# Ledger of designs, part 205: peptides against a protein of PDB entry 3JWR

Target 1, 323 residues: chain A of PDB entry 3JWR
Amino acid sequence: TRELQSLAAAVVPSAQTLKITDFSFSDFELSDLETALCTIRMFTDLNLVQNFQMKHEVLCRWILSVKKNYRKNVAYHNWRHAFNTAQCMFAALKAGKIQNKLTDLEILALLIAALSHDLDHRGVNNSYIQRSEHPLAQLYCHSIMEHHHFDQCLMILNSPGNQILSGLSIEEYKTTLKIIKQAILATDLALYIKRRGEFFELIRKNQFNLEDPHQKELFLAMLMTACDLSAITKPWPIQQRIAELVATEFFDQGDRERKELNIEPTDLMNREKKNKIPSMQVGFIDAICLQLYEALTHVSEDCFPLLDGCRKNRQKWQALAEQ
Target 2, 298 residues: chain A of PDB entry 3JWR as posed
Amino acid sequence: TRELQSLAAAVVPSAQTLKITDFSFSDFELSDLETALCTIRMFTDLNLVQNFQMKHEVLCRWILSVKKNYRKNVAYHNWRHAFNTAQCMFAALKAGKIQNKLTDLEILALLIAALSHDLDHRGVNNSYIQRSEHPLAQLYCHSIMEHHHFDQCLMILNSPGNQILSGLSIEEYKTTLKIIKQAILATDLALYIKRRGEFFELIRKNQFNLEDPHQKELFLAMLMTACDLSAITKPWPIQQRIAELVATEFWEQGDQVGFIDFVCTQLYEALTHVSEDCFPLLDGCRKNRQKWQALAEQ

## One batch from the design tools (peptide; made by RFdiffusion4, then SolubleMPNN)

Design b2_p15_7_s4 (from b2_p15_7, 10 letters changed)
Fold by OpenDDE base, seed 4:
Structure b2_p15_7_s4 (fold): chain B 323 residues (1-323), chain A 15 residues (1-15)
Amino acid sequence: as target 1 above (323 residues)
Amino acid sequence: SAEFEAIMEFGEFYA
């Protein structure tokens, strides 16, 4: 395609030029082509292209395929969200120094997972999918969308001309897919809530050990969530804008819940309760975000900008809640 | 607690 030709022929700017190592990164000013170029740079600078012998054209095609399989009519859970998740992962790996703690296969899996974790998202949560008796709800009982996201990821990886993992051995391939699946499934916030206590306790007791396979898996899950929620850490103007996108999507679901399911939406998804957004954001930060970024910072102090950003945004939201 | 309610609300609805 013309798009593939354009991408494959384009000069890929440095990570410094693209600012993709910055935790404060924003994609708002970037074209789709520029987001694809950023993605190529992430793979290159993480040594994934070299170590796994990726062909440039195949990588370009894969990126475009992933982007294409996000819906444009979804306010938040679209390509830009996936891209920002991957960028945060890249920043955490590079600037946050987490790269030094992980294997190349784990890094490969995490980057693929970050880009793929919301593939074909429909702008509604698992509860809606289940309550609407969607066909996907017949295939999966829990983490319905996350299973679907992984299925989409696998489909793309196996599509002709998109096989970025073709340079891997059979064992490496199996390992990578296992980690990708676990990472995508970990983005189910319900699973995060279920598992985070173990992670926090290990950190609190100073017993956290990445050489333990179970703890490694747990860490990768927490890292995925930290990147997935990283909008809450962004500079205030960026945070506000992303929060508006989230609210838009949630209100759209709430409107559909009223219309299609004949139910009253929760406050979070109720357009009529827009005035509660600031207080809800404070609650979200306190209940979900702060402890995660604190724990991540304990694993790697260079991830502090995420925690600092989260704290700053809490203050901003609290100030709005008091008005 | 308010935290518990928030966890339940966000855990079910962000998932």
Scores: peptide ipSAE 0.065, ipTM 0.807, DockQ to the pose 0.348
Fold by OpenDDE base, seed 1:
Structure b2_p15_7_s4 (fold): chain B 323 residues (1-323), chain A 15 residues (1-15)
Amino acid sequence: as target 1 above (323 residues)
Amino acid sequence: SAEFEAIMEFGEFYA
């Protein structure tokens, strides 16, 4: 395609120029091409291209394939969300110094998973899929969409000309796919809620050890969630804009719930309750986000900007909730 | 608790 030719021929700017090591990064000003260039830079600077012998054209095709398999009519769970998740992962690995704590296969898997974790998202949650009796709900009992996202990820990875993992041994390939699957499934917040207590307790007791395979898996899951939710850590103007996108998607679901399922949506998805957004954001930060970024900062102090951003945004949302 | 309700709401929400 013309897009592939343009991307493959383009000079890839440095991570410094692209600011992709910054926790404060915003993609709002970037074109689709520039987001793809950023993605190439992430793979390159993490040594994934060299270590796994990725062909440049294949990587470019894969990135474009991933981007194309996100829906444009979804307000939040689109390519830009996946891209921002991957950028946060990159920043956490580089600026947060987590790269040195992980294997190359784990890093490879996390980056692929971050970019792929919401593939073909429909702008509705698992509850809606289940209640609407969608065919996907017959295939999977739990984490319906996350299983679908992984299936889409696997489909792309196996598609002709998109095989970025072709340089791996059979064992490395199997390991990488296992980690990708686990990482994508970990983005189900229901799984996060189930598992986070173990992680926080290990941190609290100072018993956390990344050399333990189980604790490593747990950490990768927590890191994926931290990156997936990283919009809450962004500078306030960015946070507000992203919150509006999230609200738009949620309200669209709520509207569909009324129309298609004849149910009253929850406050979070109710367009008539926009005034509750600030208080709901405070609740979200307190219930879901703060402890995660605190724990992550205990693993690596260089991840503090995520925690600091989350705390600052909590104050901003609280101030709005009091108005 | 309000925290539990928020956890359930957001857990079901993003899940």
Scores: peptide ipSAE 0.067, ipTM 0.809, DockQ to the pose 0.378; fails the geometry check
Fold by OpenDDE base, seed 3:
Structure b2_p15_7_s4 (fold): chain B 323 residues (1-323), chain A 15 residues (1-15)
Amino acid sequence: as target 1 above (323 residues)
Amino acid sequence: SAEFEAIMEFGEFYA
């Protein structure tokens, strides 16, 4: 395609030029082509292209295929969300110094997972899928959409001309797919809530050890969530705009719940409850986000900008909630 | 608590 030709022939700017190591990064001003260039730079600077012998054209095709399999009519859970998740992962690995704590296969898996974790997202949550009796709800009991996202990820990875993992041994391939699956499934916040207590306790007791395979798996899950939720850490103007996209998508679901399921949506999904957004954001930060970024900062102090951003946004949302 | 409500709302509805 013309898009592939343009991407494959383009000079890829440095990570410094693209500012993709910054935790304050925003994609709002970037074209789709520029987001793809950023993605190439992430793979290159993490040594994934060299270490796993990726062909440039295949990587370009894969990136474009992933982008193509996000829906354009979904307000938040689209390519830009996946891209921002991957950028946060890259920043956490580089600026946050987490790269040195992980294997190349883990880094490869996390980056693929971040880009792929919401593939073919429909703008509705697992609860809606269950209540609408969608065919996917018959295949999976829990984390329905996350299983679907992984299936889409696997489909793309196995598609002709998209096989970025063809340079891996059989064992490396199996390991990578295992980690990708676990990482994508970890983006189900229900699983995060279930598992986070173990992570926080290990940190609190100063017993956290990445050399332990179980703790490594737990950390990768927490890191995925931290990147997935990283919009809450962004500078306030960026945070507000992203929160508006999230609210738009949630309200769209609420509208569908009323129309298609004949149910009253929860406040989070209720367009008539826009005035509750600030207080809900404070609640979200307190209940879900703060402890995670605190714990992540304990693993690597260089991740502090994520925690600092989250704290600052809490203050801003609280001020709005008091009006 | 507000925290509990947020966990219920976001844990079930955000994902």
Scores: peptide ipSAE 0.066, ipTM 0.813, DockQ to the pose 0.381
Fold by OpenDDE base, seed 5:
Structure b2_p15_7_s4 (fold): chain B 323 residues (1-323), chain A 15 residues (1-15)
Amino acid sequence: as target 1 above (323 residues)
Amino acid sequence: SAEFEAIMEFGEFYA
């Protein structure tokens, strides 16, 4: 395609030029092509292209395929969300110095997972899928959408001309796919809630050890969640704009819940309760986000900007809630 | 608790 030709022939700017190492990164001003260029740079600077012998054209095609399999009519869970998740992962690996704590296969898997974790998202949550008796709800009982996202990820990875993993051995390939699956499934916030207590307790007791395979898996899950939720850590103008996108998508779901399911949506999904957004954001930060970024900062102090951003945004939301 | 309700609300709705 013309898009592929343009991407494959383009000079890829440095990570410094693209600012993709910054935790404060925003994609708002970037074209789709620039987001793809950023993605290439992430793979390159993480040594994934070299270490796994990726062909440039194949990587370009894969990126474009991933981007194409996000829906354009979804307000938040689209390519830009996936891209921002991947960028946060890149920043955490580089600026947050987590790269030194992980294997190349784990890094490869995390980056692919971050980009792929919401593939073909429909702008509705698992609860809606279940309550609407969607065909996907018949395939999976839990983490319905996350299983679907992984299926889409696997489909793309196996598509002609998209095999970015062709340079891997059979064992490396199997390991990578396992980690990708686990990482995508970990983005189910219900799973995060279930597992986070173990992670926080290990940190609190100073017993956290990445050499333990179980704790490694747990950490990768927590890291995925931290990147997936990283919008809450962004500078206030960026955070506020993203919160509006999230609210738009949630309200769209609430509208569908009223119309299609004949139910009153919860406050989070209720357009009529827009005035509760600030207080709900404070609740979200306190209940879900703060402890995660605190724990992540204990693993790597260089991740502090995520925690600091989260704290600053809590203050901003609290101030709005008091008005 | 308010925290529990928030966890349930966000956990169910972001999941």
Scores: peptide ipSAE 0.061, ipTM 0.803, DockQ to the pose 0.376

Design b2_p15_8_s1 (from b2_p15_8, 8 letters changed)
Fold by OpenDDE base, seed 1:
Structure b2_p15_8_s1 (fold): chain B 323 residues (1-323), chain A 15 residues (1-15)
Amino acid sequence: as target 1 above (323 residues)
Amino acid sequence: TDELLTQLGIEMYSA
């Protein structure tokens, strides 16, 4: 395709030029092509291209395939969200110095998972999928969409000309897919809620050890969540803009719940309760985000900008809630 | 309250 030819022939700017190591990164000014270039840079600077012998054209095709399998009519859960999740992962690995704590396979899996974790997202949550009696709800009892996202990820990885993992041994391939699956499934916040207590307790007791395979798996899950939620850590102008996108998508769901399911939406999904957004954001930060970024910062102090950003945005949302 | 806020968080970011 013309798009592939353009991407494959383009000079990939440095991570410094692209600012993709910054926790304060914004994609708002970037074209789709530039987001793809950033993605190539992430793979390159994490040594994934070299270590796993990725062909440039195959990587380019894969990136474009992933991007294509996000819906354009979804306000938040689109390619830009996946891209920003991956960028946060990259920043956490590089600037946050987590790269040195992980294997190349784990890094490979996390980056693929970050980019793929919301593939074919429909702009509605698992609750809506379940209540609408969607066929996917018959296939999966829990983490319905996350299973679907993984299935889409696997489909793309196995598609002709998209096989970025072809340089791996059979064992490496199996390991990578296992980690990808676990990482994508970990983006279900319900799973996060179930598992976070163990992680926080290990941190609190100073018993956290990445050499333990179980704790490693737990950490990868927490890191995925931290990147997935990283919009809450961004500079306030960026945070506000992203919050508007989230609200738009949620209100669209709420409107559909009323129209299609004859259900009164929750406050979060209710367009008429827009004035509650600031207080809900404070609650979300307190209940979900703060402890995670505190724990992550404990694992790597260089991740402090995420925690600091979250705290600052809490203050901003609280000020709006008092208005 | 924590349960409600937790549920809110799940609803916000769960696909």
Scores: peptide ipSAE 0.047, ipTM 0.788, DockQ to the pose 0.581
Fold by OpenDDE base, seed 5:
Structure b2_p15_8_s1 (fold): chain B 323 residues (1-323), chain A 15 residues (1-15)
Amino acid sequence: as target 1 above (323 residues)
Amino acid sequence: TDELLTQLGIEMYSA
């Protein structure tokens, strides 16, 4: 395609030029081409292209295929969300110095997972999919959409000309796919809630050890969630804009719940309760976000900008809630 | 309140 030709022929700017190492990164000013260039730079600077012998054209095609399989009519859970999740992962690995704590296969899997974790998202949550009796709800009982996202990820990875993992041994390939699946499934917040207590307790007791395979898996899950939620850590103007996108998508779901399911939406999904957004954001930060970024900062102090951003945004939301 | 906030978090990001 013309898009592939343009991407494959383009000079990829440095990570410094693209600012993709910054936790404060915003994609708002970037074109789709620039987001793809950023993605190439992430793979390159993490040594994934070299270590796994990726062909440049294949990587370009894969990135474009991933981007294409996000829906354009979804306000938040689109390519830009996936891209921002991957950028936060890259920043956490580089600036947050987590790269030195992980294997190349784990890094490869996390980056692929971050980019792929919401593939073909429909702008509705698992609860809606279940209540609407969607065909996907017949295939999966739990983490319905996350299983679908992984299926889409696997489909793309196996598509002709998109096989970025062809340089891996059979064992490396199997390991990578396992980690990708686990990482994508970990983005279900229901699973996060179920597992986070173990992680926080290990941190609190100073018993956390990445050399333990189970704790490694747990950490990768927590890291995925931290990157997936990283919008809450962004500078306030960026945070507000993203919160608006999230609210738009939730209100669209609420409107569909009224129309299609004949139910009253929850406050979060209710367009008529916009005035509750600030207080709900404070609650979300307190219940879900703060402890995660505190724990992550304990694992790597260089991740502090995520925690600091989250705290600052809590203050901003609290101030709005008091008005 | 914690349960409600947890539910809100799940609802926000449960794909």
Scores: peptide ipSAE 0.046, ipTM 0.785, DockQ to the pose 0.582
Fold by OpenDDE base, seed 2:
Structure b2_p15_8_s1 (fold): chain B 323 residues (1-323), chain A 15 residues (1-15)
Amino acid sequence: as target 1 above (323 residues)
Amino acid sequence: TDELLTQLGIEMYSA
């Protein structure tokens, strides 16, 4: 395609020029092409292209395929969300110095997972999918959409001309796919809630050890969640705009719940309850986000900007909630 | 409160 030709021929700017190492990064001003260029730079600077002998054209095609398999009519869970998740992963690995704590296969898997974790998202949560009796709800009992996202990820990875993993040994390939699957499934926030206590306890007790395979898996899951939720850490103008996108998608779901399911939506999904957004954001930060970024900062102090951003946004939302 | 806030978080970010 013309798009592929343009991407493959383009000069890829440095990570410094693209500012993709910054936790404060915003994609708002970037074209789709520029987001793809950023993604190439992430793979390159993480040494993934070199270490796994990725062909440039194949990587370009894969990126475009991933982007294409996000829906344009979904307000938040689209390519830009996946891209920002991956950018946060990149920043955490580089600026946050987590790269030094992980294997190349783990890094490869995490970056692929971050970009792929919401593939073909429909703008509705697992609860809606289940209640609507969607065919996907018959295939999977738990983490319905995350299973679907992984299936889409696998489909793309196996598609002709998109096989960015072709340079891996069979064992490396199997390991990578296992980690990708685990990482994508970990983005189900319900699973995060179930597992985070173990992680926080290990941190609190000073017993956290990445050399333990179970703890490594747990950490990768927590890191994926931290990147997935990273919009909450962004500078206030960025955070506020992203929160509007999230609200739009939730209200769209609520509207569908009324129309299609004859259900009164929860306050979170209720367009008429827009005035509750600030207080709900404070609650979300307190219940879900703060402890995660605190724990992550304990693992790597260079991740502090995520925690600091989250705290600053809590203050901003609290101020709005008090009006 | 923690249970309610937890549920809110799950609803918000569970796919």
Scores: peptide ipSAE 0.046, ipTM 0.786, DockQ to the pose 0.570
Fold by OpenDDE base, seed 3:
Structure b2_p15_8_s1 (fold): chain B 323 residues (1-323), chain A 15 residues (1-15)
Amino acid sequence: as target 1 above (323 residues)
Amino acid sequence: TDELLTQLGIEMYSA
C-alpha cells in the first residue's frame, strides 16, 4: 500500500525529537504516520529490532495492521489509546528505568501487548457484552473482550507479511505469546482489583522480588494497568480532553443500553449525569489509581512523574467537584 | 462508597 511505502521509506526521528520518553507526552498533534514512526522508534530503542532480527518492512506492516484493526468510530478505545498505552510503557521502561529489571522477551511482549490490548474494541464494556448476549459472551465467561483482543493480536501476528516474531526460537515464541496473553488479560480492571492487594502488600512489607517468577508476572500485570490508565497522569489540559473522550464513549454505551437493552445506565454512562464526572474522577483516582502509581514508584522512583500527575489531576477534579 | 468507586473504575477502563 501507499501508506506502507511511505512509512517504510520515512526517516525515523530520535526518541528525544519525538518526546516519547516523556511521561507528559501527548499524541493530539500527531498524524497517523507520526504515531507509526513513534512506534518504530520504540521497537528500535528497546533493541527489539536488533535482538529479534525484525525486518523493517514487516514491522511497518505489522504496525499498520494493528492500527487498522482499531475502530475509527469508537471515541476512546481506538488506535490512539493503544498508542498512548505503548508510549507510557516505553517511558516507564526508559525514563522509569524498568527496562533494566526485565528480560528482552518480557519487554517485547509488553510492547506488543500495549499496542494490541484493545484490538477491535467496540466502545462497550464486558458488562454490556454479557447483557446483550453477544456471541463472544458464549465463548468466554470472564474478561470477554480481553480474550477477543488477544485473539485479534494472535491473528495479526500470524498474518502473512506481519510476522514480527519470525526471528524467535520456538521456545522464545511460546514464552512471548504467554506473556502477551497475560498482559492483555491483565488490562481487565476486574483482574487488577483481584490481584492488586498482593502486589501492594509485597511492596509494603519490602518483600517484593522480581526474581520470583510469580511476583514478576504480578508486576507485569500491574505495569500494564499503570500504562493503560496513564491518561489520568497526564498534564491537566491533556487529562481533561481525554476524560471528554472517555465520557463520550461511556455516554454512547449508556444510550445503547437505553435503546437496545431497555435499561437505565449507571451514572458513569448516563449522559444526564455529566455534572457528576468530576466527583467520579476523584473517586476513580482514590479507589483505583493512586495506590498503583505509589507502588510503581516504590519499584522505581523514576516513575514518580506518573504519581505526581495523578495527584495533580485529583486536585483539579476535586476543585471542579466543589463548584 | 469505595465499592461504588471501585466499580466505576472497573467500568471506566474495562473492555
Scores: peptide ipSAE 0.047, ipTM 0.787, DockQ to the pose 0.628

